# Peptides against a protein of PDB entry 5Z08: the designs that were tried, part 64

Target 1, 168 residues: chain A of PDB entry 5Z08
Amino acid sequence: RQKDEWAKKTSSLMKQLDWFIGEHLGAMLAAEELGGPVVGELMEIDPDDLSAGFNAHGKLKKATSQPDLDRRQRRIDDIWGPQDEQGQAHKRKRGADEALAASAEMRDLIEQLMNKLVEAGGDNSATYVEIPRESAAARFLVRSKVAMFHPNDARRLRLVDFGRDLDD
Target 2, 222 residues: chain B of PDB entry 5Z08
Amino acid sequence: GLPRLIDAIEEASKIPAKRRQTPIKPTIEKLTTHLYTHGASPDSLLRLADLLTLRNHLDQASLAAITRNLYPSSTVSDEVVLRFIGALGHGQLKPTLALQALFLRWLVMVYHLLENPGVLGQVYGVLFDLLDTAAIRPQLCHLLALVTRRKHVRPFRIQAILTLSRQTGGDPNLTGLLRVFKNYYPEIIVGDATKGRASAFKHPDPQWRQHLDEIQQRRSEA

## One batch from the design tools (peptide; made by RFdiffusion4, then SolubleMPNN)

Design b1_p12_4_s1 (from b1_p12_4, 6 letters changed)
Fold by OpenDDE base, seed 2:
Structure b1_p12_4_s1 (fold): chain B 168 residues (1-168), chain C 222 residues (1-222), chain A 12 residues (1-12)
Amino acid sequence: as target 1 above (168 residues)
Amino acid sequence: as target 2 above (222 residues)
Amino acid sequence: IRQLIEEIMRNL
């Protein structure tokens, strides 16, 4: 009975989290990956703002700003292409695609982190997920104090074990 | 005048709130009104710094109200600065982290009025070692961004801030401070953890700045 | 969000 209530509550929370990732967090993560504001500093990011790109200070690029020679800026420019009218529709679509990609990355990362925590059976050394890159998703989880990096390896991320801190 | 208000608050600060014969709030309001209108002289600033930084029976709201109205009418002495720096960190005798953040914000806003800006450079290590304290980190990074000189940019501090940046998921204030370091050593490789957004360290309160400038101008005309 | 994730994690 208690396990079933727990399973239902967990399932409900996972559905709420999945909804939140899809509706809000994915766009914010995509904005951060594109050099926009850090997730949680700006609660509402207009897809049009995503399409305009962000400067190194996370401010909306003005349409007239010359492409900075920065590789990150090139990636933004490669993602968003020239500002012609046809380019705006492609930019909005690409912004949506980046938000979907960021949502998928966050979902996959959370799933991997949770699976590793369950599989580890209480061994904290076995709870690390290997991440291919330090993504906006990974950084968000660390800022949220939900995850932490391995002290010596930034490619290893684990969930914070909230269960152990309650028993000590 | 201001000295008499400070005298009354100093005496009241020695006594627990429940044992005071008179409520302190009206006296605090008179003090903050006076500070807002006229600012504080160097002597008054020192006395107020002691009230703010030393353990006493004043409530946190009163201490915060005094700090928010702590307009210098003149310069800020090294002694006043050192009182606020000495109040930073962890411990039962230290002010709350919320008040410490207000003190750091105040130091940022009055930095141009310091008699000797070099005093902050002398205590740079003390400030830098507090970067792990999340509650004060935004204001601390801003102050360090103002204070940092080439002599402070050491390999161990570069490594420490890179490590802390990773551990904090790329805190934009730490990234902002690393950009300041990079001005002195362009070869500093900003690791993956620092590829994020950097804080611009804008003035914390433009209205407070404007009001400070008005108080300072009245002194120059007198 | 943090609270939601923290709640999820507390229940895991």
Scores: peptide ipSAE 0.028, ipTM 0.646, DockQ to the pose 0.173
Fold by OpenDDE base, seed 5:
Structure b1_p12_4_s1 (fold): chain B 168 residues (1-168), chain C 222 residues (1-222), chain A 12 residues (1-12)
Amino acid sequence: as target 1 above (168 residues)
Amino acid sequence: as target 2 above (222 residues)
Amino acid sequence: IRQLIEEIMRNL
């Protein structure tokens, strides 16, 4: 009974988290990856804003070609062909694709972090996930105090084990 | 005048609110109105800095109201600056972190009126060591962005910001400060942690700035 | 995991 209620609650929470990632967090993470606002500074990010890209100060870029754009931003600008109707449709699609990619990255990262926590069997040293890059997803989890980097290796991320700090 | 209002508030600040014979709020309102209209002289600023930074029985709302209306009519002395800097950090005798954030914001807004901007450079270490305090970090980074010179950009401070940036998930204020550091040392590898948004350190209150300019202009015409 | 999800959700 309690296990079943726990399983049901966990499943419900996972569904809510998945929904939140897909509906809200993915777009915000994509905006952050594109040099937009940090997640939580701007609650409403239009996919069109994602398509327009952000300057180094997190402001919506007007269509002016600035050269030193980050790799994702360059890919967005390279697909920002001339502002014809087809270009706008491609921009909107790309903003949506970046939000989907950010959502997928967040889901995958959470899954890896949870799996490592379970596999570690209580060994905190074994709970670290190797991350290929410091993503908006990783940064978000750290800002939320849900995850922490290894003190000596910023490529290693783990979940904060709230359960252990209560038993010690 | 302003000195008499300060006298009344100083005396009231020594007494717990429940033991005051008269409510202090009307006197605070008169003071803030006077400050808004005329600004504060250097002498008045020092006295107000003591009221704001020293432990007393004034309520937080009154202290915040005074701070929000703390328009200098002239320059800001080193002594006034040092009172506010000395009020920063953790401790039972320190003002609240919310009030400290207002002090840092004030220092940013009056930076151009400092008699000696170099005084902030002398206390750079004190300011820098408070970067871990999240509640004041935005205003602190802005102030440090104004104050930072080549002499302050040391390897240990670069590493400290980089470490703190990772630990904070790329706080845009820290990224903004790292960008200021990079202006002095272009070779600073702002690692993956700084791919995020950097704060632009814009003026925190344009209306306050405009009103300050009006107060300053009236003095130049007198 | 539940506490973690709850904490994620609280910080969201």
Scores: peptide ipSAE 0.031, ipTM 0.659, DockQ to the pose 0.057
Fold by OpenDDE base, seed 4:
Structure b1_p12_4_s1 (fold): chain B 168 residues (1-168), chain C 222 residues (1-222), chain A 12 residues (1-12)
Amino acid sequence: as target 1 above (168 residues)
Amino acid sequence: as target 2 above (222 residues)
Amino acid sequence: IRQLIEEIMRNL
């Protein structure tokens, strides 16, 4: 009975997490990967401030003509720029594809982290997942205090074991 | 005048709220109105810094209201600065982290009025060692961005920011501070931790700045 | 996992 209630509750939470990743978090993670706002800071950032980017002095970069900055700026503008009619469909599709990719990366990362936590049986050294890159997903989990990087290896990520802190 | 209002609040601050014969709120409102209209002299700033930083029986809302209206009419002394710096960090006798964030924000907004801006450079280590405190980190990074000079940019501090940036999932304020460091040492390899967005460290309150400038202008005309 | 999700949701 208690195990079944726990399993149902866990399943419900996983569905809610999956929904949240798909509907909200994926797009925000994709925006962060593209050099947009950090997930959770979105509410304070005017889209126009995003489009201008920030210089090394923290001032809005005036559009300096460097083509590679223009590509990143275009990506930010593609995600957050004004809705002008004709180019919108291809930009929306690309943004949707990037959001889907970010959602998939987050789901996969959470799954791997959870699987390693279960497999480790309480050995914190065995709970690390090897990540191919420092993704927005990985950074988000760390900011949320849900995951931690290995102190000496930023390619190794683990879940914070909240279960041990309850037994103390 | 302002000194009499401060006297009344100082006396009230010694007494628990439940034991006060007179509500303090009307006196705080008079103080904040006076501060908004005229600003605080250096002497008044010191007294107010003590009220804000020392443990007393004033409520957090009153302390926050005073801090938000703490317009200097003149300069800000080293002593006033050091009172606010001394109030930073963890401890039962220290102000709340929320109030500390307001103090740091205030120091950012009045930085150009410091009698000796170098005083913050002298306490740079104290400020830097608080970067792990998430609740004050945004304002602390902003203040450090203003205060940082070449002498402060050391290999161990670069590494500390890089490490903390990884541990915080690339806090944009830390990335912003590291960009300030890179201005002094262009060779600083801004690793993967800094590929993220950096904070711009914009002025925290443009309206507050404008009002401060109006108060300062009235002094220059007198 | 619940605390994880709740913490994720609180930080949003």
Scores: peptide ipSAE 0.032, ipTM 0.643, DockQ to the pose 0.059; fails the geometry check
Fold by OpenDDE base, seed 1:
Structure b1_p12_4_s1 (fold): chain B 168 residues (1-168), chain C 222 residues (1-222), chain A 12 residues (1-12)
Amino acid sequence: as target 1 above (168 residues)
Amino acid sequence: as target 2 above (222 residues)
Amino acid sequence: IRQLIEEIMRNL
């Protein structure tokens, strides 16, 4: 019974996380990968970096309302091409494709991290995922204190083991 | 005048708020109004630095209000700077990290008024070792960006920032500081940490700067 | 995993 409730709750949380990644986080991660603002931080952007279309006022407002997503998507769209209608459509499509790619990368990374945690059976040395690059997804998980890099190897990422601190 | 207001606040700072015969808030308001209008002389700055940095019974809102209005009418002495630097870090006698962030922001905004900017270079290690303190890191990186010279860019500090950048998921303030380091040593391979956005270290408060300039101009005309 | 997800959601 308790295991089943835990499994149901975990499944519900995973669905919420998947939704959040797809609806909100993916676009923000894509913006970071493209040299945009860091997810969650108000970055003062260099004026020279403003020419790349990310203006300094990228207040990451808390993802409360739908309108802020549309503004960010518009900003991603404004960055990459001439202001003609065809260029705007291509920019929108490219921005959407980058957001989808970032969402997929985040989902895959979380899945790998969780799988390694389960497979390790309590061996912390076996919980590391090898990452090909330091992605916006990886950085976000580290900033969120959800993941940590290996002390000696920045290519190895693991989940923070919150489970051990509960038994103490 | 300003000295009498400081005297009253110094005496009140020795006494717990519940044991004060008179509310201190009106005196703090008079002080902040005076500071906003006239700025603080070097002597007044030193006294105010002591009030801000030493443990006393003043409330955090009053300390923050004084700090936000701490316009120098003249230069800022090494002694004043060292009081604020000495107030940084963790400890029971240290100001709150929120107040420390305001002090660092103040030092950034008055950097051009320092009698000896080199004093910050002498305490560079103290400042650098506080980069792990997340609450003050943004302002600390900005100050370090101003202070950093070639002599400070050492292999161990480069590696320390790179390590901390990884641990913080590429804090843009650390990336900004690494860009400053790269100006002295272009061969610094920042690796994947440079793929992150860097802070531009813009002036924290343009209105405060403008008002400071007005106070400074009045002195040059006198 | 639950704390992980909760921490992710808190930092979002």
Scores: peptide ipSAE 0.030, ipTM 0.643, DockQ to the pose 0.057

Design b1_p12_4_s2 (from b1_p12_4, 6 letters changed)
Fold by OpenDDE base, seed 5:
Structure b1_p12_4_s2 (fold): chain B 168 residues (1-168), chain C 222 residues (1-222), chain A 12 residues (1-12)
Amino acid sequence: as target 1 above (168 residues)
Amino acid sequence: as target 2 above (222 residues)
Amino acid sequence: IRQLIEEIMKNL
């Protein structure tokens, strides 16, 4: 009975988390990845704002003409392509694609972190996930104090074990 | 005048609020109104800095109100600056972190009125070592962005900011400070930690600045 | 895991 209630509650929370990632967090993470506001500083990011892209200060770029060569900047510049109706539709689609990609990255990262925590069987050294990059997703989890980097290796991320600090 | 208002507040600050015969709020309001209208002389600034930074029985709202109206009518002395810097940190005798953030914000807003801007460069280490204190970090990074010179950009400080940036999930204020460091040493590989947003360190209060400029102009005409 | 999800949700 208690296990089943726990399983139902956990499933409900996972669904709520998945919903939150898809509906809200993904767009905010995508904005942060595009050089926008840090997640939590701006609660409402219009997908159109994602499609507009952000300057180095996290402000919405005005359509400035200089193509900077960085792949994300190219994505921003392709998002800032000619303001024809087709260009706007392509921009909106690209903003949506970046939000979906950020959502997927967050889901995958959480899943990996949770799996490693379960697999470690209480060995904190085995709870680290190797991350390919410091993503907005990874940074968000660290800011939320849900995850922490390995002290000596910024490519290794683990969940904060809230359960152990209660048993000691 | 302003000195008499400060005298009354200094005496009231020695007494717990419950033991005061007269409410101090009307005197604080008169003080803040006077400061808003005329600003504070260097001597008055020093006395007010002591009231703001030393442990006394003034309430936090009164201290915050004084700080928000602390317009210099002229320059800001090294002594005044050092009172505010000396008030930073976690000591039991220190002001609240909320007040410390207001003091740092004030120092940013009056930076151009410092008699010796170099004084902040002399205490750079003290300021830098407080970057781990989240409550004051935004204003502290802004102040450090103004104060930082090539001599302050050391390998250990670069590494400290990089480490703290990772631990804070890329705080935009730390990223902004790293960008300032990179201006002095372009070779600083600000790794993945700086792919995030950087703070622009804009003036914290344009209206306060405008009002300060009006107070400063009246002095030049007198 | 539940506490983790709750902490994630609390910080959201």
Scores: peptide ipSAE 0.033, ipTM 0.671, DockQ to the pose 0.056
Fold by OpenDDE base, seed 4:
Structure b1_p12_4_s2 (fold): chain B 168 residues (1-168), chain C 222 residues (1-222), chain A 12 residues (1-12)
Amino acid sequence: as target 1 above (168 residues)
Amino acid sequence: as target 2 above (222 residues)
Amino acid sequence: IRQLIEEIMKNL
């Protein structure tokens, strides 16, 4: 009975997490990957302030002509830029595709982290997942104090084991 | 005048709130109104810094209200700065981290009024070592962004920021501080951890700045 | 996992 209630509660929470990732978090993670605001700081940033980027002194960097900065800036502008008519549909589709990709990456990362935690059987050294890159998803989990990087290897991420701290 | 208001608050600060014969709130309101209108002289700033930084029986809301109205009418002495710096960090005798964040914000906003801006450079290590304290990190990074000079940009501090940035999932304030470091040493490789957005370190309160400028202008005309 | 989700949701 208690195990079944726990399983149902866990399943419900996983569904809520999956929904949250798909509906909200994926887009925010995609924005962060593209050089947008950090997830959770979105509410204070005017979309127009996002488009111009910040210089080393915190001033809006006027669009200086360097092509690679222009590509990232274009990506920010593609996600957050003003709604001019004809380019909107392609920008929306690309933004949606990036949000879907970020959602999938977050889901997969959480799944891997959880699986490793279960498989490790309490060995903290075995709980690390190898991540191909420091993604917005990985950074988000670390900021949320849900995950931590290996102290010597930023390619290794693990869940924080909240269960052990309750038994001590 | 302001000195008499400070005297009354100093005496009240020695007494627990439940044992005060008179409510302190009206006196705090008079103080904050006076500070808003006239600012604080260097001598008054020192006395107020002691009230804000030393353990006393003033409530957190009163301390925050004084800090938010702590307009210097003149310059800010090294002694005043050092009182606020000495109040930073963890400890039972230290102000709350929320109040420490307000002190750091205040130091940012009055940085141009310091008698000796170099004093913050002398305590740079103390400030830098507090970067792990999340509650004060935003304001601390902003202050460090103002204070940082070439002499402070050392390999061990670069590595410390990079390490802390990874551990914090790329805190934008740390990325902002590392960009300031890169201005002195362009060869600093901002690793993957710093590919994130950097804080701009904009002025924390434009209205407070404007009001400070008005108070400072009255001094120049007197 | 529950605490994980709750902490994720609190930081949002």
Scores: peptide ipSAE 0.033, ipTM 0.659, DockQ to the pose 0.058
Fold by OpenDDE base, seed 1:
Structure b1_p12_4_s2 (fold): chain B 168 residues (1-168), chain C 222 residues (1-222), chain A 12 residues (1-12)
Amino acid sequence: as target 1 above (168 residues)
Amino acid sequence: as target 2 above (222 residues)
Amino acid sequence: IRQLIEEIMKNL
């Protein structure tokens, strides 16, 4: 009975988390990956804002100030093509694609972290996920105090074990 | 005048609020109004720095109100600066971290009025070692961004910021400080952790700056 | 979100 209630509560929370990732967090993570604001500084990021790109200060570039586009912004602009109507549609679609990719990366990372925690059976050394890069997703989890990096290896990320702190 | 108001507050600060014969709030309001209108002389600044940094029976709201109105009418001495720096960190005798953040913000806003800006460079290590304290980190990074010179940019400090940046998930203030370090050592590889947004360290309060400039201008005309 | 994830983690 308590296990079933726990399983239902966990399932409900996972659905809420999945919804939150898809509806809100994915776009914010995509913006951070594109050199935009850190997640939590800008709560609502329009796909059009992702399309405009970000300056070195993480502010939305107004469409008119073209000159010193950072190489990443040039790549975004090269990818997003000229500001014609077709280019705007391609820009919006790509902003959506980046948000979807960021959402997928966050979901996959959470899943890997949770799976490793379960598989480790209480061995903290086995709870680390190897991450290929420090993503916006990984940084967000660390800022949220949900995950932590290995002290000596920035490529290893684990969930914070909140369960042990309750038994102490 | 301001000295008499400070005298009254100093005496009241020695006594628990429940044992005071008179409410201190009206005197604090008179003080903050005077500070807003005229600023504080160097002598008054030192006395106020002691009231703000030393453990006493003043309430946090009063201390914060004094700090928010702590306009220098002239320069800020090394002694005043050192009082505020000495008040930073953890400990039962230290001011609250919220008040420490206000002190750091104040130091940022009055940095151009320091008699000797080099004094902050002398205590650079003390400031740097507090970067792990999340509650004061934003203002601390801003102050360090102003204070940092080539002599302070050492390999161990670069590595410490990189490590802390990773541990904090790329705090924008730490990334901003690393950008300041890169001005002295362009070869600093700001790893993937620092691909995030950096703080621009803008002036914390433009209205406060404008009002400070007005107070400072009145002195130059006298 | 943090509280939500912390609640998820407390139940893991």
Scores: peptide ipSAE 0.027, ipTM 0.655, DockQ to the pose 0.172; fails the geometry check
Fold by OpenDDE base, seed 3:
Structure b1_p12_4_s2 (fold): chain B 168 residues (1-168), chain C 222 residues (1-222), chain A 12 residues (1-12)
Amino acid sequence: as target 1 above (168 residues)
Amino acid sequence: as target 2 above (222 residues)
Amino acid sequence: IRQLIEEIMKNL
């Protein structure tokens, strides 16, 4: 009974996380990968600054015009393309593709991290996932204090075991 | 005048809020209004630095309000700088990390008014060793970006930033500081840690800068 | 995992 409730709650949370990754986080991660703002620093960066896009040096372009309130809800995808309508459409499509790719990378990384945590059976040394690159996804998990790199190997990432800190 | 307002606040700061005979808030408001209008002289600035940095019974909102209005009317002495630097880090006698962040932001905004900018270079190690403190890191990196010279860019500091950058998931302020280091030593391989966005270390408050410039202009005319 | 998700969501 409790195990089944836990499994259901876990499944529900995973669905919510999957939704959140797809709807929100993926676009933010894609923006970070493209040299945009770091995910979570968005609280200090006016969304309007995001909409202005980034120059080749990852610097915010000065938004010349006050973006209308409706522009604040525009997906991060609109930040990286040329200003013409076709360029905006291509930019939106490219941004959507990058957001999907970032979402997939985050999902896969979380899945691998969780699987390794389960497989390790409490051995913290066995909980490391080998990452091919330091992605925005990996960086986000580290900033969120959800994951940590191996002290000697930045290609190895593990989940922070929050469960042990509650039992101590 | 400003000295009398500071006197009243200094005396009130010695007494817990619940034991004060008079509310301090009106005096703080008068002080902040005066500071906004006229700025602080070097002497007043030192006294205010003591009020801000030393443990007293002033509330955090009042301390933050003073800090946000701490316009120098003239130069900023080494002594004032050292009071703020001494207030940084962890400890029961130190200001809150939120106030420390405001102090660092202030030092960034008044950097061009320092009597001796070299003083920050002398305490560079103290500043650098606080980079692990997340709450002050953004402003600290900005200040270090201004202060850093070739003599400060050492292998152990490069490695420390690289390590901390990995541990923080590529904090853009650290990446920004590494970029400053790279200006002195182009051979610094920042590796994958630089693939992230670097902070541009823009002026923290353009309106505050403009108002400071207006206060400073009045001094040049006197 | 729940705490993980909660911490992810808190830092978002």
Scores: peptide ipSAE 0.034, ipTM 0.668, DockQ to the pose 0.059

